Peptides against a protein of PDB entry 7Q4I. Designs and how they scored, part 178

Target 1, 281 residues: chain A of PDB entry 7Q4I
Amino acid sequence: HENSTIAERLYSEVRVLCWIMTNPSNHQKKARHVKRTWGKRCNKLIFMSSAKDDELDAVALPVGEGRNNLWGKTKEAYKYIYEHHINDADWFLKADDDTYTIVENMRYMLYPYSPETPVYFGCKFKPYVKQGYMSGGAGYVLSREAVRRFVVEALPNPKLCKSDNSGAEDVEIGKCLQNVNVLAGDSRDSNGRGRFFPFVPEHHLIPSHTDKKFWYWQYIFYKTDEGLDCCSDNAISFHYVSPNQMYVLDYLIYHLRPYGIINTPDALPNKLAVGELMPEI

## One batch from the design tools (peptide; made by RFdiffusion4, then SolubleMPNN)

Design b2_p24_7_s4 (from b2_p24_7, 17 letters changed)
Fold by OpenDDE base, seed 1:
Structure b2_p24_7_s4 (fold): chain B 281 residues (1-281), chain A 24 residues (1-24)
Amino acid sequence: as target 1 above (281 residues)
Amino acid sequence: KLKELEEKFKELEKKLLELMKKLE
């Protein structure tokens, strides 16, 4: 008795390639569970690793393993996407193998934007980059034009993009994208609520007695309240989600229904012209 | 109200985990 007509329309009109950051030790432990849950709702799903795995659809990138190579892996991943898959999607999501994503909510956010607009979205942080950068753990999504500019204009120029593989990958890509005029978009909903989250739902939904000195409150670009008002009803992603929690979230979001409650989706917004952004809230 | 929701969520997680273990 499901009516998926709007979701099916958005699946065709807002094509998303999801690439998952993983390593050989996590193929079976983590990445496989992404493929069996939310990853199946991407138009294309690719696992970026240092070893090939045909069962997982993992690509062996020419990079070493370890936290110090994440930036190198991100650069090679987008080079690979640009060479082989740039026309397979309109939007290109980076996620970790412990990120959970509601892809339908991401398509809803992206619907008004042109993929030819140089823009990317995620959980925006304010330090190090003037326009801000997107948190790596929450996942971030680039338009097709943003990927083109990153790979063709930024990566080949050491003045625009760091040549070394060291550094925080999310900060480094944020610097590169700013240097080629890719805009750091606002992913908040019409009520000013966030959609991309760098922690598990529990940490965002429950007002934790987190000391106001907690780094997160200094890093967030947009001021958000704690509690139920922290998160959009159309939230997109959460980080530090265990494999077991992915199956729980899949059940709760897509299968569990309160009998007699029918949600009607809001009307789709008007499409924006190339280069236009939604007004700031 | 938030505590009640959290407790219900935890209970559902436990039930789901038990079901998953039975299917493995």
Scores: peptide ipSAE 0.016, ipTM 0.483, DockQ to the pose 0.216
Fold by OpenDDE base, seed 5:
Structure b2_p24_7_s4 (fold): chain B 281 residues (1-281), chain A 24 residues (1-24)
Amino acid sequence: as target 1 above (281 residues)
Amino acid sequence: KLKELEEKFKELEKKLLELMKKLE
């Protein structure tokens, strides 16, 4: 058996509520597989839908379905979390039902931060929002204070947060969060490698896989490379992961081991003060 | 194939968003 002592410590000290964006048509097709794979490693897992599903632990939000309602669903999801679950976790992850997340790596990244720091993390994009915003597909994680500010300060004020349910979900929450001084954090590791990815590993790991004119290269806030150096050894998320790929990733990450290679975890960094961020790389 | 389509869709979504903002 592997030594999971540090992971267990972080599970207790860095509590993560994961909410999954889904819809009734995807409860069985996609969301269930999140629950059966990486979602079980969250401290709390909730599926945000338009229909209740007690087997899945899906919540019926008062929103319609469709991409034009994703922003509405995000607002209602965080309202629901704030009302019912704000003290159940320290950090609140949004993910899609085709996002795969290595929750332990996320806890490692979050460990030094106070949940009372108004900050959120993800794959940072540079357009539309001055400080940047986090890509919706890669998933993004808010501190407890960020959730509080979003729900209590931003959402009730149409000048700070879009009242309409239309628009790009990730951009709109990014605008709202900026308007209440929630900081868009840097999720890169100490080597400057990204941790949240809006695509599958293959698309990031293979050099020249995408055209240089691909929008992603214009949107990414921090410069990133392709190939093996694209991604942190402690990568957190990937998007467009099929249900089958989730099980493959679970096997590869948590079960498959090269014999004779022992991973020794790095020491945990020092805790930051409230409001303090890690130094920029 | 599906992944490529999803990426293409995302690209189109971003382009659409940009166009919408220009119209506002």
Scores: peptide ipSAE 0.027, ipTM 0.676, DockQ to the pose 0.023; fails the geometry check
Fold by OpenDDE base, seed 4:
Structure b2_p24_7_s4 (fold): chain B 281 residues (1-281), chain A 24 residues (1-24)
Amino acid sequence: as target 1 above (281 residues)
Amino acid sequence: KLKELEEKFKELEKKLLELMKKLE
């Protein structure tokens, strides 16, 4: 039988609130499948929408729908979290309703960090923001202190954070966070492999004849190889995951086991002091 | 080899979907 003792410990010690970016048209089509799969492994799960849905636990934010309002929705989502849930978790994950997340792997990555450290993690991109920003689609996770700084220090100041609701959501939050000295962390594992992925596993695992001109290679902050070396054994997220694929991934990751192969978890690293980061690889 | 893996994955997906339908 499976031993989940360490996972249970991390569930208690590394509390994660997951908020899901969605809209009313996707409540049944996408969001409910997040709730039925990986979202159940969050300590708290909230769906951020423009309409309330009691079955889904969706919150109606005072924003319009559409791509031009994603930044507005992100700002309102974190305001809502700060007002109602800032003490309910240590870490605050944003994901899309087509993002799949292995929450246990995220807890493992976050374990050494203090939630009072102003840091956030995700798939780091290099353009537009000096320290980089985290890809919106791959999902990104803020420490409690990062949320506080974002909501209390950045959002009220138009010089630090864009007041308009237009723009690329992930870039804009990245700018705001940089302006309040929230650090863009390195989410790579000890082998330098990525953990947050802005595409489906297939796109990362298969050496694509993607032209070196593919935008992704220009955007990634850390150079990664394609193929089997692309991805950490402790990968955290994938994007563009269909509802059906979420159930497949849930089965493959949590239920399917090769007989006779027992995975022994690595020892937990030492905890870091407040403000301390793991050395970059 | 990749095609074989894709086929296996599709077969597994089909089985999973069938099981899920039975549980609903």
Scores: peptide ipSAE 0.015, ipTM 0.468, DockQ to the pose 0.226
Fold by OpenDDE base, seed 3:
Structure b2_p24_7_s4 (fold): chain B 281 residues (1-281), chain A 24 residues (1-24)
Amino acid sequence: as target 1 above (281 residues)
Amino acid sequence: KLKELEEKFKELEKKLLELMKKLE
């Protein structure tokens, strides 16, 4: 029988609200499978859509559908969260309906941080935003203070945050957050390995003869290795995960165990003061 | 070796999906 005592503690101490970016056409095809797999491990799970779905717990945001409305949907999603759920969690994760997240690993990363610290985490990219921004596909997590600053300080000011709904969603929120002094955190583990991944595990784990000219290598903020050393043992997210792959990952991560191998978790780090970040690696 | 592992993984995935469908 598994000992989940530490995971249960972190579930209580590091409360995560997960909101899933979806649309009505994907409620049954994709979003439902998030709810049935990794989404059940969030403290609160909300699907942000353009149509209400009571079975899914989907919210109808006042936005249109399409790629040009993703930024609009993100703004409205965080407005909704701030109005209704800001005290229901400490951290607020955005994920896509094809993102898979190991929530326990995210709680482990977030544990030392105060939710009152204006910080957010994800797969950091270097272009367009001076401090970097977090890749939308890999998912990104805001502290409660970051959400407050985004909604209360950034969104109402067109000089700080884009008022229209066009643009790259992840870049635009990154600009807004920088403008209100929300820090783009380092999500790497103590070995310098990434935790948030904008692709499927296969693409990160298999040393592909990826052309060094592949855009990803120009976008990543931190240098990453290829192969098995690419990824933290405590990886948090993968993108472009099909519904079927979500169930496979759920089985492999939470059910499949190699007989005779006992994994002992590392000790929890010390908590940081408000405004403090982990030392750079 | 990698191809063999990929094939085994796909076979296992297929079996798992079939089992999950039977449990629904």
Scores: peptide ipSAE 0.021, ipTM 0.461, DockQ to the pose 0.235

Design b2_p24_8_s1 (from b2_p24_8, 11 letters changed)
Fold by OpenDDE base, seed 1:
Formats: structure tokens, C-alpha cells, sequence
Structure b2_p24_8_s1 (fold): chain B 281 residues (1-281), chain A 24 residues (1-24)
């Protein structure tokens, strides 16, 4: 009994390829649950691994496993996407196999932007990169032009992009993207509330859940509050979501409804020109 | 990447273990 007309329109007009960072040990434990929940709402879903899995639709990238190889895996993943899938979508989301994403909310955020604009979005952190970088765990989304610049312009140049596979993958891609003039966008809503979150909802929604000295408060690029004002009503992602919680979130977001409450979506904003960004709030 | 510590992870697991139904 739901009206999904706008969501269907955005599904067609804002095409999203989601690639999931995983490993062979997590194919069954985690990745398959992404596929069975929020991943099915992507226009294209690919699992990036070190081993092929036909049941999962996993790609075997030429990289080793372990945290020290995450940067290598990210580089190879985007190379693979550029070679095989660059025209299959307008936007390219990286997520972990324990990230949950509300894809409709991401499409809403992305709608005004041209995929030919060199921009990417996520949970912006301020250290290490002048314009900031997007947290790896929260997931981040590149425009088609951003992917092109990353793969074609940045990766081949050791002065622009780290050639070895070591380092924090989110910081390293952030450096590379900055060096090719891909802009770190502002993913906050019109009220200045965040949409991409590097933790579970509980850690953001419940005040005093973390120490005030916790690194997050020093890393976050924009001012953020705890409690209900922490998060947009159109939040996009959460991290450290267990397989079980993915199904819970799917139920709560897409099935559970309070009887008698009808939501009317806000009007879509005007589309931006190529290279134009939304004004910062 | 910057991650949560082991204590925070345990809190997350404990919370979800109490609230999450069995996988379908």
C-alpha cells in the first residue's frame, strides 16, 4: 500500500553501483546478508574479494587479504569498475560487508548533482587531507567522473597517488582524489545533520555513549551533536552493523509502519550544472 | 582507517545480540 513512484524515478535517474569490500572468510558470514538486504536496492551490486564466488557474485581481485591490503583492494576494485562497469551506473558506492545503506536516501542526496561533476560524498574527516576525506567504514560514493579521474589520472602517477598497498585506504584515496581535483562534498542535509555514519545508530543516537575525548570528535569535519539531532531523517549509512541487524533494519525501515501516519516526501531540488555544488550550510 | 576499540565493539555486539532476531 506504499507509493514508491518517486523512489522508482530516482532508481532510474540516479543509478548506483555498490561495491562491497569483503574477503573469502566473510562471503557466507557477512556479505551474503548484504546481498539479501540493502544491496538488492543498488542498480548494480558487486562484491570485491580475493576469491571468486559465483553464488555471491564476488570478484577475485589480485590482492592479498588483511588490513594492510585494504588500500590495494580499493585501487584494484575501482580499476575493475572502470574497466567493466563505468557506464553501468552514475555513482559508485564503496561499502564494507558490515555497512548498512539506505540507498533511496543516497539517491535523494545525489539527485541534484551531475555524475560528470568530480565529487564524492561520505562521512568527512578533517585530518591528513586538506579538503578532508571520507571515512572508509561509513561508505563513500564517487561520481562517474571522480572514478575516471581516480583511475586514469591519479593511480598511474606515484606523485598523485600512493603506489604501494600500505596505509589507511580512506585517507589514501582521499589524497589521490584531492590531487586530481575531485571535491570532497558536503553530505549533510538542509538542517546540517549528517547522513553517513562510521558507527551503529546507537552510538550516534544515544548521548554520552562515547568519551568526549574519543578520536571521532577530533576527526569529524563538520560540527556534530549526539542524540536525535545527530542524524538526518534521510540518513544514508551506518557501520559495524551485524548480519542480524541488517535484517532488523530492513524490517524497521521498509516494512514496519505506524498506522495512520502518512509521509509525504519533500520536493526534489533543482538539478545543478556540471561542476556545481550545493551551497554549504 | 580509524576503528572502534575492543570495548566499544563488545558493547555493540552485546546490544545487537539482545535485539536481533535469528537470521531468516
Amino acid sequence: as target 1 above (281 residues)
Amino acid sequence: PVYINDEQWELIRDYFSKTAPPLP
Scores: peptide ipSAE 0.020, ipTM 0.496, DockQ to the pose 0.075
Fold by OpenDDE base, seed 2:
Structure b2_p24_8_s1 (fold): chain B 281 residues (1-281), chain A 24 residues (1-24)
Amino acid sequence: as target 1 above (281 residues)
Amino acid sequence: PVYINDEQWELIRDYFSKTAPPLP
């Protein structure tokens, strides 16, 4: 009974390759549940690991496991994507195996942008990188041109991109992308509400007395509100989502409907020229 | 203020202790 015509159009016009950062110990525990939930709505879904898994469609990257290898894994993942999949999509999403993504909302955000625009989106943090960088946990999405610049221009140059595999993955890619003039985009909606979230929905939706010293408040690039006004109606991602919560979110977002309430989607915005960004709010 | 339960705090602490550089 649903009309998915616009979603189907965006699926074809805004092609997204999702790569999931995982490890062999999480193939069955976490990654499989991504594949069975939101990952199935990507145009292409690849699990980046240190071991091959044909059932999962996992790729064995030439990297070790552990948090100290996350940057190495990201570099190898995008090298792999560039070599094998650069024309399979327009946009390239990195997510963790405990990130949940509403891909349709991401396509909506990305629709006006050219994939040839050197831009990437996510939850923007302000430290360490002048233009900001995107939180690794919330997931971040690169345009095809951003991937090209990262792999072809940044990675081969130690002056532009860290050659060793150590460091904070999201910070390091942020530095590299800045150095090749890939723009850190604004992922907020027209009301200034965030779309990519580095925590579970509960943490963003429920106002609580949080310690103002919590690192997040110092890291966020844009001021954010708390409570129900924290998040866009077209929110894209949440982090630290358990496997069970992924199924719950899938049910709530895609299956559960309040009878008699009809949601009319907003009109699609005009497409931007290559290199053009939406004005910041 | 964002509510973070004990489990989530543990995950956050574990994640950022290893991945996030110290605040300037």
Scores: peptide ipSAE 0.020, ipTM 0.533, DockQ to the pose 0.045; fails the geometry check
Fold by OpenDDE base, seed 3:
Structure b2_p24_8_s1 (fold): chain B 281 residues (1-281), chain A 24 residues (1-24)
Amino acid sequence: as target 1 above (281 residues)
Amino acid sequence: PVYINDEQWELIRDYFSKTAPPLP
């Protein structure tokens, strides 16, 4: 039996509402698997779609589908959250239906901060926005005050926030949040390692000298090392995680343990006689 | 917080090296 006392405390003190960006074609293919894995560890889990799905607990937002509607969906999602759920949590995470999140690590990062502080966290990128913006794919988390400022102060003002539903979703929300003095926080751990990642673990942990990652190094706000030193021991998110990979990650992170490394390992079994097998239970 | 040791990371890398999609 694992000792989860600290995790339970943080679950109560650092309440997180997770909203998942999805679409009707992905309800069964992707979103369902979020609900069956890491989404269970959120205090509140909502799937934001264009169609209602009672089995998934999906909300039908008044937006179309496609890449050109992602910004519109984000605006409507936070409007919905502010109207119905602003007091249900302290922090509000946006994730995609192929994002995997270790919610306990996010709570650990957020614990020192007041939800009344206008701040948001994620994988910070440097282009387009002076203070930076958070990569959409890695997921980003807003404080309650940040949500309030976004919905009440930014969205109603076309000078502060783009009224059109087109554009890069993560860049546009970054512009809006900057314009209402929501701070782009530093999500790195005490060793300066990143916690939010816009790619799968393999792509971050294994150095690639190919040009394919060149844009990423130009976009990242903070310089990071390659290999295992790239990533915090308390990493929070990865992107482009397939449904099957979500279950694998759940198993590896929460279930699989090497014997003798855990703080309280089980006792060794008794040695068997020659030719004796372990009894079947 | 959840700690992932080097052995667990190796298992993750091994699996993802076989199944991970290409970089966008």
Scores: peptide ipSAE 0.019, ipTM 0.382, DockQ to the pose 0.502
Fold by OpenDDE base, seed 4:
Structure b2_p24_8_s1 (fold): chain B 281 residues (1-281), chain A 24 residues (1-24)
Amino acid sequence: as target 1 above (281 residues)
Amino acid sequence: PVYINDEQWELIRDYFSKTAPPLP
């Protein structure tokens, strides 16, 4: 018998609103598959687009489409969330329509933290932002306080946050958040293994003789290993996941079980005070 | 290796649309 009591508790105590970055051309091709798989496990799921879609529950933001407008879409998405949904959750996840997320593992990571702590988590990159920024593709999660600071304090001030809609969205939000003292958290587990991944599982798990000049090795904030030691047993996200792979992952993680093997969850850690972070490893 | 054709993928997608409800 599967025991989900702890997962149910965390679902109630660590409420997550997931917003999915998408566009009208991907509503049927990609976004609907998020809704049919891991997106069901969010406390609230919203698709942020430029066009309304009643079947998908997509919001039409006042932005254009294309990579040059992703920053604009991110700003409008969080403005929308703050206006309509800031009290509907404790944590606010941005993911792409080709990101797969194990929401239970994210809740486990977030459990010790107060949503009133100005912090956000993801795959931390080191360039452009002193404290680092979170990779857009891997998905990143803001505390309620982080969203408040972003929307209320950063966005209205051109000196703190870029008013133009151009630029890399993950870098730009990282700059804005740093400027309002939202901390770039460490999402690694107790063994120093990553939880948010900007690529598919295969690219992280399989040691490759990849060129040491590959940009990823210059961008990662924390040292990472390849192979089985690359990734936490409680990994949270992967990027560039095809629609078909989402269903495969959903089956493998939530349905397929090895007979006779029962995983006992670790005890929940103590809750941290407001403003307190876990020690870096 | 496992090969799944388009028809089989549609069945899988349909299954997941009806199952795996959110946690209470």
Scores: peptide ipSAE 0.024, ipTM 0.505, DockQ to the pose 0.037

Design b2_p24_8_s2 (from b2_p24_8, 12 letters changed)
Fold by OpenDDE base, seed 1:
Structure b2_p24_8_s2 (fold): chain B 281 residues (1-281), chain A 24 residues (1-24)
Amino acid sequence: as target 1 above (281 residues)
Amino acid sequence: PVYINDEQKKLILEYFSKTAKPLP
């Protein structure tokens, strides 16, 4: 019943490799549910772990487990991608094993950009990094050129990129990327609404009496509204999504339809030249 | 802190659950 012609075109023209940060204890509990839901819509899906799992297609990176090793895991993951998969995609998404992603909406956002443009997208935070950095939990996507610069130019230089494995993963990669002139893009839609979210849908969509002292409001790079105006109609990601919620979201987004309502997709924007960005709103 | 631990996650979830209001 659905017309997927445009989605099929974007699947071919905007190739996305998704790598999922996981650990051996979460292979069965979380990661397999990513593979069975939104992960199947990536052009390539890889699980980055400390142990190999052939059923999951998990890679054993030479790192330990725990929050203090997340930066180490990210560095090794992108090294692995650069060595084995840099030509398998145009864009490279990092997500957690409890992140849900609408890959078609991400392709729509990325469509005008060249993968040779040194840029990355996600939920932009303002502290610690002058241009901002992308929240690790919301997931972030690098262009092919951004991956190249990260692995080839930043990682080998301790002055540009932290050599030890300590620190906040998303802050550290943000510093590294800034130091090699990878641009922190604006992922907001034409209405100024966010697309990448570091929390569950409920926390963003439902207005709350939020304490203005809550760290999130001090960290967000762009001012956002609460409630339905918080989020793009073409939202890309949510974090802290349970395995059961992934299946519910898959059903609601891809299967459940209101009878008699037919949406026509907006026209695709013009493609940008290498190095060009969409104007900020 | 960029990453929240399980305790912080629980607190955030509880906070939003308690403070959430119906959609307009």
Scores: peptide ipSAE 0.025, ipTM 0.518, DockQ to the pose 0.048
Fold by OpenDDE base, seed 5:
Structure b2_p24_8_s2 (fold): chain B 281 residues (1-281), chain A 24 residues (1-24)
Amino acid sequence: as target 1 above (281 residues)
Amino acid sequence: PVYINDEQKKLILEYFSKTAKPLP
């Protein structure tokens, strides 16, 4: 009863490699549920860990575990991707093992862009990095060119990219990417609504859920609203999603349909030239 | 693309309002 023709086209034309930040203690608890839900809609799915797991398709990166090693793991993950998988996809998504992603909506957002454009997308934050950086928890997606610049130009140069494995991984990659002229894109839809979210839907969709002192309001790069207008109809990601919530989201998004309501997809926009971005909203 | 229509958003909101853990 579904017409997925456009989604199938985008699956082929906008190839996405998803790498999941995880650790050995979360392989069974969290990561496997990503694999069983939204991760299956990636063109390639890899779990980046400190231990190999052939059942999960987890890679053992040469890093320690813990919050202070996330930046190290991110660097090694992208090095691994560049070495083994740079031609397997056009776009490279980082997500956590508690991030839920609607990959079709990400493909829709990415469709007009060339993968040779040095750009990346996510939930843009304004502190620490002049052009902004993408929230780690919401997930962020690099073009193939962005990955190339990150690994080949930024990582080998301590002046461009932090050599130490400590620090906030999302801030540090944001600094590195800025230093090699990878653009922090605008992931908002044509109505100015966000697509990548660093929290669960509840925290974005419920009006006045947070007070004005909540750090998020100081970090967001673009103005955002609360309630149903907070989020694009083509929202891409949410964070702090439990394994059970992933299955619920999968059901609600891909299976549950209100009878008599037919979703007609918008026409695909024109493709942009290499280096061209969508107009600012 | 997969749309989250208003009805689906409402259902998601309703679910998460009941089941979501506090922000860490």
Scores: peptide ipSAE 0.028, ipTM 0.533, DockQ to the pose 0.811
Fold by OpenDDE base, seed 3:
Structure b2_p24_8_s2 (fold): chain B 281 residues (1-281), chain A 24 residues (1-24)
Amino acid sequence: as target 1 above (281 residues)
Amino acid sequence: PVYINDEQKKLILEYFSKTAKPLP
């Protein structure tokens, strides 16, 4: 029996609303698999789309589809959350329909912070925004106060927040949040290891996939190591995760346990005599 | 928090090495 007491406590004390950015063509192909894997561990899960889907629990936002409308979708998503769900959670995660998130690790990171602190977390990038901004692909999480400031103070003011729907979504929200004094937090663990990753685990954990000329090294706000030391043991997110990979990650993280390393291992089976086989199942 | 041990990390890497495409 896994001792889930701490996880249950954090589930109640660090409430997370996860909204997933998706589109109608990906409802069945991608978004459904988020709902069936890591999304079920959010306190509330909402899919933000351009079309309603009652099976998925998708919201039809008044926006078009395509990469050029992602900023518009983000603005409308947070407006919707503020209007309908601002008291349903303490923290508000944006993720893509190909982002995988370990929600318990996110709750652990967020636990010491007040939801009334104007702060947000993610994979911090240094360009374009003085304090940095959070990579859209890695997912980012806003405090309740950050959402309030974004929707109430930033969005209505064209001087503080871009009114049109064009531009890089993650950069634009980063600019808006900075302009209303929402702090770009440090999501690194106590060892200085990152927790939010804009790529799949393979690309972060294997140095051979990280060419020093790769744009990522120029964008990261904090210095990071390569290989196994790149990432926190309590990592929160990965991007470009296929639907099949989500199920594999769920199995590896929540179900697969090496014998003898878990706190409550099963008893060892009796040793067989010479020539004796285990009974057929 | 969920801890991923070194053996699990190796399995993840092995899986992704077979299934993941390099980012452009």
Scores: peptide ipSAE 0.024, ipTM 0.544, DockQ to the pose 0.514
Fold by OpenDDE base, seed 4:
Structure b2_p24_8_s2 (fold): chain B 281 residues (1-281), chain A 24 residues (1-24)
Amino acid sequence: as target 1 above (281 residues)
Amino acid sequence: PVYINDEQKKLILEYFSKTAKPLP
């Protein structure tokens, strides 16, 4: 009873390579559950690790493990993608092995943009980088041109991109991308609601008298509402999602349907020219 | 695009409220 014609069209026209940040200790614990849930909806799925795993389709990057090496992994991951997969997709998503992504909603957001536009999207944070940077945990997606600029123009130049593997991964890539004029896009929907979330749905959907001192409110680039209005009806990602929660989300989003409710998708917007962004809200 | 209606959002919220750790 489902009509997937538009989703199938977008799958073909908005090709997404998803690379998952993982490590050998999480291949079976976390990464395989990404592969068995939302990762199946990517056009290409690659797990970036320090050890090869043929069952998982994991790549062994020449980096160590630990939080201090995440920036090193990100650099090597995008080098690997550029060398082997730059033409296999139009958009390149980084996600963690505990990030859940609704890929169809991401394709919808990306549809108007040219992959030759130097742009990337995610949950935009305001500190450290003038144009902002995308939160690592929420996942972020680069255009093909953004990947090219990152790998070819930024990475080889220590003045543009940090050569050391230390530092906050999401901040460091944000600095590099800014330095090569890759634009930090606005991922909010037409109502100004966020699509990429660095936390689980609970933490965004529950109106809490959240301590105004909570770091998130100081980091978020755009204003956000609380409660059910916090999140787009076309939300893209959540972070800190356990393996069991991934299967629950898959069921709730793709299988559970309220009887008698028919969702009609909005019309696709017009495509933008190369270098053009959607108007600011 | 996949639409998540208010009922689905409530179900997601209810599930995560039982399983998620509070933010500090």
Scores: peptide ipSAE 0.028, ipTM 0.483, DockQ to the pose 0.812

